# Peptides against a protein of PDB entry 2AKA, part 41

Target 1, 299 residues: chain A of PDB entry 2AKA
Amino acid sequence: MEDLIPLVNRLQDAFSAIGQNADLDLPQIAVVGGQSAGKSSVLENFVGRDFLPRGSGIVTRRPLVLQLVNSTTEYAEFLHCKGKKFTDFEEVRLEIEAETDRVTGTNKGISPVPINLRVYSPHVLNLTLVDLPGMTKVPVGDQPPDIEFQIRDMLMQFVTKENCLILAVSPANSDLANSDALKIAKEVDPQGQRTIGVITKLDLMDEGTDARDVLENKLLPLRRGYIGVVNRSQKDIDGKKDITAALAAERKFFLSHPSYRHLADRMGTPYLQKVLNQQLTNHIRDTLPGLRNKLQSQL

## One batch from the design tools (peptide; aimed at target 1 A14 R292 N293 Q296)

Design b2_p19_7_s3 (made by RFdiffusion4, then SolubleMPNN; from b2_p19_7, 6 letters changed)
Fold by OpenDDE base, seed 3:
Structure b2_p19_7_s3 (fold): chain B 299 residues (1-299), chain A 19 residues (1-19)
Amino acid sequence: as target 1 above (299 residues)
Amino acid sequence: SKLVEEILELIEEIKAANK
């Protein structure tokens, strides 16, 4: 069954090549969240490498179709650079930045045209995610005054699709009731059928507070539930703390925390990867018949 | 279109792999 994701990736690549990626209701997981919600860190933790653009404000300015493929070797490939294998993930980061700037220009604008990145690794499960620009309310620098709406419109192109699952990334150290990710998810998925909640920054919550009720799916229930994760701190990132060490620390965090210990086996980045792999695989299976019928009607 | 045909072929491959 794990072979379904790579096969759908071929479909996704074919559609991307013709510029129709946004128009097709392919089974996919769109990653949404506010700026600094920890989306990039979650994705990098899946790969175990630092490879996403970093900075203040809107870092992701184009959708990034991240195709993780379990393999005996570790390398990355871009659809726009066929035949080039990247083994240095810093070069991957630079290519994302360069390709983003090529389309958006230097004014930090956004574009709905995806970047397709495939990462082969022995440390990943087969998983495809669409990383979307972080939601923002305040334009920064030379951004257009309507940047918030541009981002929203871009996100809506993905998350309104019936076959799109939504990975809603929210920081625990902020008011979850005001989570941009959960708000947009609720708007397009009012019954919580397509949304998977990710709660980041659990380690940064005020002493005496916890997100137990959220993680137990009691506060804002989602059919697909919530998974808590602990990303590297900015200090850890700046200090080049190894992601493997961070994953061990994450496990220790959940096991040692009084409020989360009982949930520890259903928390953390490795568990999130497994859940997403399973959810996507099942979702592909469920949506393929409908997709076939739709495509046949277009012949 | 050739593309739609290719996509349909891929879907059939997916179905075959799922059986």
Scores: peptide ipSAE 0.090, ipTM 0.720, DockQ to the pose 0.125
OpenDDE base, seeds 1, 2, 4, 5: peptide ipSAE 0.057, 0.088, 0.047, 0.085; ipTM 0.665, 0.691, 0.658, 0.723

Design b2_p19_7_s4 (made by RFdiffusion4, then SolubleMPNN; from b2_p19_7, 7 letters changed)
Fold by OpenDDE base, seed 1:
Structure b2_p19_7_s4 (fold): chain B 299 residues (1-299), chain A 19 residues (1-19)
Amino acid sequence: as target 1 above (299 residues)
Amino acid sequence: SELIKQIEELIEEIKAANE
């Protein structure tokens, strides 16, 4: 069963190479959330490396198809530069930025053309995620005034597909009822069948408040539930705090918190990765017969 | 297993048709 995700990865690569990125409803997980919701930090925590662009405003400006592959070796490869193995993840970050700028230009615009990145690592489970631009209401710099709508339209191209699972990333230190991620998920998945909730910034909640009801799936119920995570602070990132140390701190946070201790074994980044691997694998298995038939009919 | 094999064959056909 662990080979199903790599199979879909080969399909994704084949369709990307022929420019038919959106024509097939491939089983996939799209990552959605507002700006600064913690999406990039979640993805980096899976890999255990800093490799995603950072900055103010809209950082992700193209879809990033992130293919994680469990391997004895650690390196990254881009589909647009086949044969080049990256072992320095800082160079991976720079390549993402360069490839983004090559297509979007200097105006910090967006493009629907995905970047395909494969990461081999002994520290990952097989998992493919599509990181999407963060939802925003305010144009930054030379961005067009309708950038909010451009981002929404781009997201909708992914999340409206029936075989797309939605990883909705929401910060706990903001009103969850106003979560951009959960709003867009509810628009396209009103019954909550395809949505997985991720709650970030649990460590930044006001004293005396907690997200227990959300994490217990009692406030805004999703069929696939919620998983809480604690990411590194911006200070920790700037200080180059080790991700392994951050994962240990995350575990300690859940175990020591009175409101979350009873949930601790079903919280945190490692558990999230495991759940996503299992859910994606099962989802692929269920969709493969239909996918085969569709592919056959198009040839 | 047979389904996986069939999909792998289709992938190769797609690649070949677009070369």
Scores: peptide ipSAE 0.278, ipTM 0.838, DockQ to the pose 0.583
OpenDDE base, seeds 2, 3, 4, 5: peptide ipSAE 0.109, 0.235, 0.267, 0.204; ipTM 0.763, 0.822, 0.832, 0.807

Design b2_p19_8 (made by RFdiffusion4)
Pose (drawn by RFdiffusion4):
Parts: C-alpha cells; sequence; structure tokens
Structure b2_p19_8 (pose): chain A 299 residues (1-299), chain P 19 residues (1-19)
C-alpha cells in the first residue's frame, strides 16, 4: 500500500514535539554510522542534490527525520517552516544549519529535538529515514568531552526500540568487523533481524581486495541483507551535483568489477531505495494493526 | 495541545482503516 509510509509520516510529524518517552515506538528506520562511513553521501544520492551540512566531524547534530516522497515536481519543506517551499537545496542546507544552531548552545554539541524535512522529488521513492549523529571517538570539535557518549546515548534511545529498523552504514575501506554501526546494531539486535547493512566506498578498497563475502551475506550475516553503493561524484557545467551521471558511474562500477558483476542488479542507490521502500512498507504493515491501542497506553 | 489533537485524529483514522 502506497499509503503506509505517508500514514507514519503524519505520526512522526505529530510526535516531533513530544519529548523522549522510552515506551513510544513508531515503525521507522534509523540511520547509524561512524563519522567516516559516508552516510551523508548515501542520503544526498537518494535526493540527487547536496543539501546536508558540511564540516569536519559531525554533520547531523539533531535527528533529521527525512521524508522522501516521489513527485513530479521538486521541492522541500520543514515542519518548523510552515508553508514555505524550498526549491534551492543550498537554502535547505542553510536552514538545517540555522535551525540546529538556534537550538544547540555550543555550535558543535547535539540535541534530541528533531528537524522534520520532507523532500518531494522525481529522484526518490517514497521512503522515510531518521538520520542520527555519526559516531566518533576523539571529541575533536569544541565541547563536549563526553560527546562520544552523548551521541551513543542518543543513538541508543532510537535503536533500542523494537520497531526501529537499523540502517547500518559502514565504509568498505576499513575493517568491517570493527564497524561502529554494525557493532552498535549487534548490541541491540543480536540476532541481526532488524538491521539492514549498507557498504559504502567500495571503489576505494585496496588493490586486489573486495567486499564480495560481506555483500553476499556470508561473512557478517544479516537477515535483511547488505547493499553496496559508491559515490562517484560528477558535477555539471555549473559545478553542481549531477545525479544522473553519478548513478550511471555507479552502475558502470558494479557491472565492470569482476567481484561484483554477478550482483550488480542488487547493488547501487536505485536498488537501495527500492529495498528500503519495500522493507519499510512491510514493516509498517506488520506493526500498524496493534499500533493505535498500544499508543494510547504508552502516551 | 495541537499535537495531541493531531495524534487523536490519526489514531481514529487508523481505527477506521482496520474496520
Amino acid sequence: as target 1 above (299 residues)
Amino acid sequence: AENLEDISEIMDEIEELLE
């Protein structure tokens, strides 16, 4: 049903101003990744426009509820900017930065208050993800020293919930067994039943190595599987993001890599969008029947 | 108050859809 994701989108809007309540548990996807995993690039490739804050270290300092709606037209709206239509995605980035600073005292700390961004685009399938602060060790920023723990604690508030599917994002050019995202997913989902793996930067692996065993779901098995992507950034004449060319380059990469050509139809951003739309829809279908009665008791 | 009203309306709609 094309209606389930929109229905939950309304619930997320309604609960955006309701503070943390450990018992409230909407069916949704939380994006979890180490700071080096390239999780912004995954989201920007869904949208086809650069729109997320840039900077060293942390990009998301407040949970970003990103609601992507397939549309013939292309624009964005924030729940906190009633009625305003954003058509220039640079302004979208600037609003994310401004609304975040409006809330965060220190210009580098974090807050649990969400920013609710809806994007209508021909480049997206109907899909909703909650992007969360990336994980890191060295609090190299400017307050606070326990920032690693504040981020982990905020992530745990989301992902310890049973209806929260986990999109664990890990770079291929690292020790995947030591992935911050996969490790935290294992702490709360030991059976790997509600974690979807994303492997980024496959084109940056060392010469003569590949991630075939993980992509084939053999080395670190997850019920919902892994999907690989690459960010082969292409810019148009104006120096701006060209998503059609970037997606073609990604498709060329998988078709030409001897380790991945047999999986190409199950890799890449378009396929990832399809998979997330499908899994999120089925998950909502599964959880909606008991949802109304359960919510009454939990509020 | 407004968010509670919106939640109630959505919850009533969910009930009707399950009927």

Design b2_p19_8_s1 (made by RFdiffusion4, then SolubleMPNN; from b2_p19_8, 13 letters changed)
Fold by OpenDDE base, seed 1:
Structure b2_p19_8_s1 (fold): chain B 299 residues (1-299), chain A 19 residues (1-19)
Amino acid sequence: as target 1 above (299 residues)
Amino acid sequence: SSALQQIQALLEEIDKLLS
């Protein structure tokens, strides 16, 4: 079985064209994390481009189905504007913002209607992720006071599905016991069978502290384990630091750190991408028979 | 083709993969 991820991508596109179906349980990876946990940076590092909306408050306000496809060419396409190829990733960012605003209005509200974005690149592995709004407790702008619960309800529509894997993104410089990502994952996956942990901001931990026990899967065990990453700082992002250079710095960080050097080959963004590709492929293979039967019964 | 037709075609591909 080859090219399983592209096959599911075509299914996702077809179902999106018909409209949301609450009964759909496609094999997928949902990305969850608190606001400012570093989700956007992880996704951008996969592509090697800056293309996601940035700003204060809730940045992602609609689910973003990000379909990465290995290709000899580099460009992006949206399902809502078929046939238009984007080669400037700043324009990709602007289109996400425009399409979000078109549905949600100016109040920075949220919508459960996904944006489907496909990125072709020679620098990516085949991988599909659903980026979800960051969990927050504080409404911003003209958001309703119950925005926290609206976000949670939206996330639950994805993460409660049996065929949904959960990429839980947590910052290392905060108490993991209070991680929004791990908390919601534990609610819907109490045995830790569907959750992959990503630990960001390892470079921002207090001197004399480390996340070794977490990364070694000893503190809060997940069947699928944890992968640490080092993202660009906000200063680096604002200064448009090259992602390739940032990835090299990430590698250097793990290799040179006394607590992480022995884990270095199982850390970092490139390794994370590889693991996610493999896990998603295997997950699709495992779920495909059941998916076929379900789909056939509905048509 | 309609989205439904696309889904049906994809189901046929899945059947081939699982056979």
Scores: peptide ipSAE 0.401, ipTM 0.909, DockQ to the pose 0.556
OpenDDE base, seeds 2, 3, 4, 5: peptide ipSAE 0.380, 0.395, 0.373, 0.376; ipTM 0.902, 0.906, 0.897, 0.902

Design b2_p19_8_s2 (made by RFdiffusion4, then SolubleMPNN; from b2_p19_8, 10 letters changed)
Fold by OpenDDE base, seed 1:
Structure b2_p19_8_s2 (fold): chain B 299 residues (1-299), chain A 19 residues (1-19)
Amino acid sequence: as target 1 above (299 residues)
Amino acid sequence: SSSLEQIQELLEEIDELLS
């Protein structure tokens, strides 16, 4: 059973075109995290390109269905403008911003209508993720005062679905017990069956502290475990530090850290991508019989 | 619609995988 992820991608595109959005319980991975938790950096590290909107406040304001496809060529395509191939990833970023503004306007509101982006690259494994708006408590600009609840309601449309896996992104330099990502995951997945934990900002922890217990799955156990990553700093991003160099630095970080050395082969962005590819593939295989029945009932 | 036709085709592919 090869190419299960591409098969589901075609289903996602077809249902998006008819306006089903989050109503269909497709096997998928929803990415959740607080603002500045490092979600965008994780996704960009998979592609090896800077292509996601950046800025203060709520950056992701529509769900982004990111479909990564291993290919000999490198380019991106949007479902809303089929036939246009993007080879400049700065243009990809601009298109995301433009398409977001087209629907939400200039008040930085949110919309539950997804943007579908497919990226072909020799540097990726087949993987589909749904990037969701970052959870926040404070409205910015012209955002409505209830923006926090609007975001949470939007997230719930995805993460409450039984076939939705949850990639919970939490920064290590904050109290993990107060992680927005893990809180929402625990609310809808109390037994930790559908949640994969990602711990970012391990390099920003205070001296004398580490996240070893978390990464060893001993503090807040998840069936699917935790994977630590080290993203580029904002300074590195602004300076356009090469992602390949950043990945090498990430590997060096885990290998040289006394608390993480023994875990190094099960940490880092490349390992995370591999795990997610395998998890999603297996999840699709397991849910395919039920999905078939649901599809038939809708025709 | 064209999308519904695509879904029907995809359903057939799924049936083949499950057979």
Scores: peptide ipSAE 0.363, ipTM 0.884, DockQ to the pose 0.560
OpenDDE base, seeds 2, 3, 4, 5: peptide ipSAE 0.345, 0.357, 0.344, 0.345; ipTM 0.877, 0.882, 0.873, 0.879

Design b2_p19_8_s3 (made by RFdiffusion4, then SolubleMPNN; from b2_p19_8, 8 letters changed)
Fold by OpenDDE base, seed 1:
Structure b2_p19_8_s3 (fold): chain B 299 residues (1-299), chain A 19 residues (1-19)
Amino acid sequence: as target 1 above (299 residues)
Amino acid sequence: SENLKKIQEILEEIDKLLE
């Protein structure tokens, strides 16, 4: 059996080329979270490279279909510029920014038209994620006053689909009961069947507090559970701290923390990547018969 | 039309996987 994730990637590319956007209910994982929740850092940690746009406010302004493919070589390709292989990941970042600005203009607006990016790497498992704009309530710059609702409407186009899994990214150093990610997930997935919780910023929690109850799936239970991660600090990012070193520090954090040591083998970025690969693969397998029939009926 | 052909090819592969 061929890898199911690459098969769906080919479907995603074909439909993107036709301009179907989110009309087809493809099996996929949508990444949702508030601004500064740590979504970009999680994705970059999978690749082991800095390649996503950075800045204040809304960083992701178009859906980014990130297709990770395990390969002996390391390079990136965009669907909108076929034939060009990127080996410098800073150039990848610049291309995302340029392509975003080309469509949205200079007003920091948003567009529902996806950017399709494929990354080949020996350091990744096969995994496809759709990174969505961060939820916000405060317009910045020249953004329209209703930007909050525009973002929400865009997210809803993805997360309301039955075959869409939801990677809900929430920071531990904020009230999880008020998590934008968990709120939107609960709205569209009230039974918690399609939602995977990611808890970031565990290292930034107040002294004497922990997220043990959440990580043990006891506070806000999800069928697919929660995985805690520790991302690089902004200082580390600015200082160009190596992601590999950061992953080692993450492992050390969980192993040495009295509240998380017993969970350490089911925490961290590498474990998250494995879980997502498995979850997506299984999800594709389960949805494939229905998808086949639907596609056939539309041709 | 080219994209439709690609989709058709993928459907054929899916059919093989479901056999």
Scores: peptide ipSAE 0.350, ipTM 0.885, DockQ to the pose 0.641
OpenDDE base, seeds 2, 3, 4, 5: peptide ipSAE 0.338, 0.343, 0.334, 0.333; ipTM 0.880, 0.882, 0.875, 0.879

Design b2_p19_8_s4 (made by RFdiffusion4, then SolubleMPNN; from b2_p19_8, 10 letters changed)
Fold by OpenDDE base, seed 3:
Order: structure tokens, then sequence, then C-alpha cells
Structure b2_p19_8_s4 (fold): chain B 299 residues (1-299), chain A 19 residues (1-19)
């Protein structure tokens, strides 16, 4: 069977071109989490490059449709900049920032209009993710006082769709029962059928505590389970720590930790990428008949 | 439009996959 992810990518691009992005129930994975939950780091770890905007507060202010495509070459391209190939990922970051500011202005507002970014790399599996703005409680700068609700409304446009899988990113060093990501996921997916849990910051948990029960799917069970990851610290990012080295350190962390060593083969960023590729592929296959019928009815 | 044509082509491909 053909690779289904590229097929859906083509649909996604086509619908974007005609302005129907927000209303289309395409099989996709939406990434949700609170601010500083580690969403951007997870995505960058997939690519192996630093290319996402960084900063305090709300960094992602538009949905970022990130289409990872396995290729012999490494470059990026934007749907809004057809024909331009980016080989410098710093320029990719700058383009995201510029395109965001073009639409939202300089007041750190948000827009539901997606940015479509495709990254070709030999180091990725085919995978499409929609990075969504981080949930926040407190407006910063010139943000409107209702920014929390604006973000929530934006997220709901994606996660309420039946064909949307939810990658719920939660930091382990906070109360997982109060995770914004898991809360919103439970709201729209009460049976936990569409939600994949990602637990970040496992290396930052207090001594004597662990997330074993969560990772074993015993505390807050999800049908699709949980995967723990260890991202680079902000210090490591600022210090330009190599992502490859960070991935090795992540592996070492799980293998050496008494609470996680037995789970090590089912943890970490590479495993997460593999699982997401597989789950998205299967999900597309399952939803394809319905999608076909819907498309036919709209033509 | 070119986008509509693309959608039609993709639909045709889906139809072939579902046979």
Amino acid sequence: as target 1 above (299 residues)
Amino acid sequence: SSALQEIQEILAEIDELLK
C-alpha cells in the first residue's frame, strides 16, 4: 500500500490553497500542551535541527503544520513561499517568525491560520504534526486579557475533529492530574481513544519521585498509551548542545533510571517518532473510506 | 483551479486504493 502520509499531505496543501484548512477533518495529529511543556523541543528533536521560534510566554502563535518527509536530501519549504528551498534552519525559524508577525502583528496576538512547513530529511520518518499554541493562564506583554480563551478556542477547532489524534504533552515535574494537555484531551476525547500522552521533563522530577505509573498507563489510562522523553534543557539549547548528543543522553537516562529501565525500549524521542508514524499511518487507513466519501460530497 | 484539480486527482488515487 502506498505511503498514506504523503497522500494526506497533498490533500492538506490543496485545501490550504483554497482556504478550507480549518474546516477539514483530515487525519492528523494535533500537538497540545501548556507553555513550556516541551512541545517545540520534541518537534525539533524529530528533525534534529533548531528551527522553531523560542522565547518567553506564547511562542507558537499560529498553528504550524509540520510535514516531515523522509528524503535523501535535507531542506525545508513553506507553502506560502513556493519554490524557495531552505537549507539553513535558522532561516526557517526566521521565516516562521516573520510569517507569524505578518498575520498577527507585533502585539503577540494569535491567528488560527496555519503555517505549512515541509521538512525533507534523511533523519525523519514520514510524519505530520500540527503544533498548536501553548495553553496559558496569564497574558504577557500586549496580549489581550482573554488570550487564554482565544488559545483554547483555536485548539478546539482542531482537537474536536473526529479524525484528529491528540499528542498531549505534559511535563513530569508538575502535577499530571492537572495537566492542561490531558484536561483538554479528556474534554474532547473522554474515552481516551484519540490521545497519545507524551511526558517530558522526566529528568527534572524531584528525588524520590517518578512517573512510572503514568508511563505504564496505570494512573490515567489512554488507549494509545504514554511515551516519556527527555528534552534538552534551556541551558543546553542556549549552549547549542547537539541534538544527537541529547538523544544519546536521553537513551542513557532511561536505561540507567531504576524506575524506567524496564520501559527504556518503549521510551525516548526515536521511539515516539516511530510510534507516531505508525499510528498516523494506521489512522489514515482507517479514516480513508470516510474521507473519500466526504471529499466526493464536497466536489 | 489547480487545487481543485489536485483534489480530484487525489480522490481518484484514493478510489484506487479502496478497490
Scores: peptide ipSAE 0.481, ipTM 0.927, DockQ to the pose 0.602
OpenDDE base, seeds 1, 2, 4, 5: peptide ipSAE 0.480, 0.473, 0.472, 0.447; ipTM 0.927, 0.926, 0.925, 0.919

## One batch from the design tools (peptide; aimed at target 1 L7 L11 R292 Q296)

Design b2_p20_1 (made by RFdiffusion4)
Pose (drawn by RFdiffusion4):
Structure b2_p20_1 (pose): chain A 299 residues (1-299), chain P 20 residues (1-20)
Amino acid sequence: as target 1 above (299 residues)
Amino acid sequence: SSHEALMAQIDQIFDDFEAS
C-alpha cells in the first residue's frame, strides 16, 4: 500500500514535539554509521542534490527525520518552517545548519530535538529515514569531552526500540568486522533480524581485495541483507551535483568489477531505495495493526 | 489538557486513514 509510509509520516510529524518516552515505538528506519562511513553521500545520492551540512566530523547534530516522497515536482519543506517551499537545496542545507545552531548552545554539541525535512522529488521513492549523529572516538571538535557517549546514548534511544529498523552503514575500505555501525546493531539486535547493511566506498578498496563475501551475506550474515553503493561524484557545467551521471558511473562500476558483476542488479542506490521502500512498507504493515491501542497505553 | 489534545490529534490521524 502506497499509503503506509505517508501514514507513519503523519505520526512522526505529530510526535516531533513530544520529548523522549522510552515506550513510544513507531515503525521507522534509523541510520547508524561511523563518521568515516559516508552516510551523507548515501542520502544525498537518494535525493540527487547536495543538501546536508558539510564540516569536519559530525554532520548531523540533531536527528533528521528525512521523508522522501516521489513527485513530479522537486522541492523541500521543514515542519518548523510552516508553508515555506525550498527549491534551492543549498538553502535547505543552510536551514539545517541554522535551525541546529538555534538549538545547540555549543556550535558542535548535539540535541535530541528532531528536524523534520520532507523532500518531494522525481529522483526518490517513497521512503523515510531518521539520520542520526555519526559515531567517533576523538572528541576533536569543541565541546563536549564525553561527546562519544552522548552520541552513543542518543543512538541507543532510537535503536533499542523493537520497531526501529537499523540501516547500518560501513565503508568497505576498513575492517568491516570492526564497523561501529554493525557493532552497535549487534548490541541491540543480536540475531541480526532488524538490521539492513549498507557497504559504501567499494571503489576505494585495496588493489586485489573485494567485499564479495559480505555482499553475498556470508561473512557477517543479516536476515535483511547487505547492499553496496559507490559515490562516483560527477559535477555538471556549473560545478553542481549531477545525479544521472553519478548513478550511471555507479552502475558501470558494478557491471565491470569481476567480483560484483553477478550481483549488480542487487547493488547501487536505485536498488537500495527500492529495498528500503519495500522493507519499510512491509514493516509498517506488520506493526500498524496493534499500533493505535499500544500508543494509547504508552503516551 | 495538553494530553487530551495530543490524543485527539492522534485519533484523528487514524480516523482519516480508516475513512479512506

Design b2_p20_1_s1 (made by RFdiffusion4, then SolubleMPNN; from b2_p20_1, 10 letters changed)
Fold by OpenDDE base, seed 5:
Structure b2_p20_1_s1 (fold): chain B 299 residues (1-299), chain A 20 residues (1-20)
Amino acid sequence: as target 1 above (299 residues)
Amino acid sequence: SERQALLEKINAIFDEFEAR
């Protein structure tokens, strides 16, 4: 059987070239979460490389269509600079920053125009994600006072689409009932059919507290459930802590934690990658047969 | 012509999917 994720990647690239990506209901996973929820760390853990913009406030200012492709070689390619192979992932980060600034300027504004990045690696499963700007309530720097609403409107362009799955990233060390990710997911997916919950910062919870009920899908039920992950701290990232070592520490965390040990085989970044690959593949299979006529009618 | 070529490419991808 043909790999369905690469097939959809070819569709995404073709639709991007005609400037209609935001209006198309391609089967995809949109990544949503508040600023500092751990989205960038989850995505970098999939690749095993540091390659996303970092800093305080808003770092993702354009949608990033991240296409992970299992390959014997490791390199990245941007749709906006075809034929250039990036093997240094710091250069990938710099290109994302430069291409973002080229469109938005230096004022930390946002743009709905996607950046398309494909990463070939032996360390990834086939997976396509759309990383979206982190939700915020407070403008930073030269951001417009309505930046919260601009971000929200941008997110809504993706998450309102029926064929869009939602990867809702929420930190465990904050009130999950007030999670920006879960709020927006509940607004557009009230029955929890399209939402996959990711719970980060489980290692930063207060002593005597845990997210067991959430991870067991008992508190805020989602059809697709929740997966807990443990990301590198900002200190670990700044210190260039190896992602492989961090993934081993994540596994150890779940196995050793009294509240999570029974869930450990259904937790962590590697399991999340597998689940997302499977869910996206199945979702493509189910949605693509009816998509041709729908998409062509929009062209 | 470029737009038409892209549409043909899109249709070819769907044809591949339907032929599996």
Scores: peptide ipSAE 0.355, ipTM 0.879, DockQ to the pose 0.665
OpenDDE base, seeds 1, 2, 3, 4: peptide ipSAE 0.319, 0.339, 0.335, 0.314; ipTM 0.864, 0.874, 0.872, 0.862; seeds 1, 2, 4 fail the geometry check

Design b2_p20_1_s2 (made by RFdiffusion4, then SolubleMPNN; from b2_p20_1, 9 letters changed)
Fold by OpenDDE base, seed 2:
Structure b2_p20_1_s2 (fold): chain B 299 residues (1-299), chain A 20 residues (1-20)
Amino acid sequence: as target 1 above (299 residues)
Amino acid sequence: SSREELLRKIDAIFEEFEAR
């Protein structure tokens, strides 16, 4: 059953080679959230490596199609440089930055042209995610004044597709009623059928407050529910804290927290990865039989 | 043509899916 995701990856790569990536209604998961919501940290926690660009403002400036493949070996490959195997994940980060700058220039602009990255690892489940630029309201540096709308338009190219699942990433230390991720998800999925909620920064909530009602799916109900995670702090990232140690600390957080202890087996990054693998696999099984004729008509 | 080759690849992938 885990082999369905690699099968869809072969379809995705075939369409990417002809430049039709944005128009495809393939079964996939789009990752949405505001700037600094913790999207990049969630993705790095799946891989167990630091490999995404870091900084202030918009970090992801092109869609990143991240194909995780369970393997006995650990390496990365880009579609734009076939045959080059990356074993140093710092070089993976540098290649993402260089390839982004090659297309967008130095003005921190955005491009709808995806970067396709495949990561082979013994530490991952088969999973394909599309990381999208973080939603922002304020242009930074040389960004165009309409950057907010450019990002929204880019996100809408993915999240409006019927076969797109939405991973909505929201920080717990901000008003969830005002979450950019949940707002855009509700706009395109008003019945909450395609949306999976991720709540980050649970460790940064004010003393005496918790997100229990959200995590129990009682406040803003989604059919696919919510999963809480605890990412590394910026200090931990700057200090090069090991992701394995951070995952152990995340487990300890949920088990020791009075409001979350009863949910601990349905929380954290490893559980999120398992749920996403299962949901994507099931979604592929349900959607692929009807896609053959549709895909042939689009070529 | 490159298009015909792509269509054949797509068909082969769907056949593999249906055989499971």
Scores: peptide ipSAE 0.313, ipTM 0.864, DockQ to the pose 0.595
OpenDDE base, seeds 1, 3, 4, 5: peptide ipSAE 0.297, 0.284, 0.283, 0.309; ipTM 0.855, 0.849, 0.847, 0.858; seeds 4, 5 fail the geometry check

Design b2_p20_1_s3 (made by RFdiffusion4, then SolubleMPNN; from b2_p20_1, 9 letters changed)
Fold by OpenDDE base, seed 5:
Structure b2_p20_1_s3 (fold): chain B 299 residues (1-299), chain A 20 residues (1-20)
Amino acid sequence: as target 1 above (299 residues)
Amino acid sequence: SAREELLKKIDAIFDEFEAR
């Protein structure tokens, strides 16, 4: 059987080339979360490389269609610069920043025009994600005062689509009832059918507190459940802590934690990647048969 | 046109999916 994720990647690339991305209901996973929720770290942990823009405030300012492809070789390609293979992931980061600034300018504004990035790696499973700007309430720098609403409107263009799965990234060291990710997910997916919960910063919770009830799907039930992860700290990222070492530390965290040890085999970044691959594959299989006529009618 | 060729490509991808 043909790999369904690469098939949808070919559709995404073709639709991007005709300028129809925002109106298409392709089976995909949109990544949502507040600023500093840990979205970028989750995505980089899948690749095993530092390649996303970093900093304070809003770093993702355009949708990033991230296509992970299992391959014998490791390199990245952008749709906007076909034929250029990037093997240095710092150059990938710089290209994302440059291409973002080319469209938005230097004022830290946002644009709904996607960047399409494909990463070939022996260390990834086939997986496509749409990284979206982090939700914020406070404008920074030269951002317009209505930036919160601009970001929200951009997110809604993706997450309102019926075939869009939602990867809701929430930090455990904040009130989950007030999670921006879970709020927007609940708004567009009130029955929790399309939402996958990711709980970050489990290692930063106060002593004597845990997210066990959330991870066991008892507090805010989602059909697709929750997966806890432990990302590198900003200090670890700045210090260039190896992602492989961080993933080993994540495994150790879950195994050694009294509240999470019984869940450890269903936690962590490698398990999340596997689950997302499987869920996206199944979702494509279920949705694609009826999509042809629907998409063609929009062209 | 380039657009027409892309539309044909899209159709071909769907054909591959349906033929599996």
Scores: peptide ipSAE 0.394, ipTM 0.894, DockQ to the pose 0.653
OpenDDE base, seeds 1, 2, 3, 4: peptide ipSAE 0.330, 0.365, 0.363, 0.356; ipTM 0.868, 0.884, 0.883, 0.880; seeds 1, 2 fail the geometry check

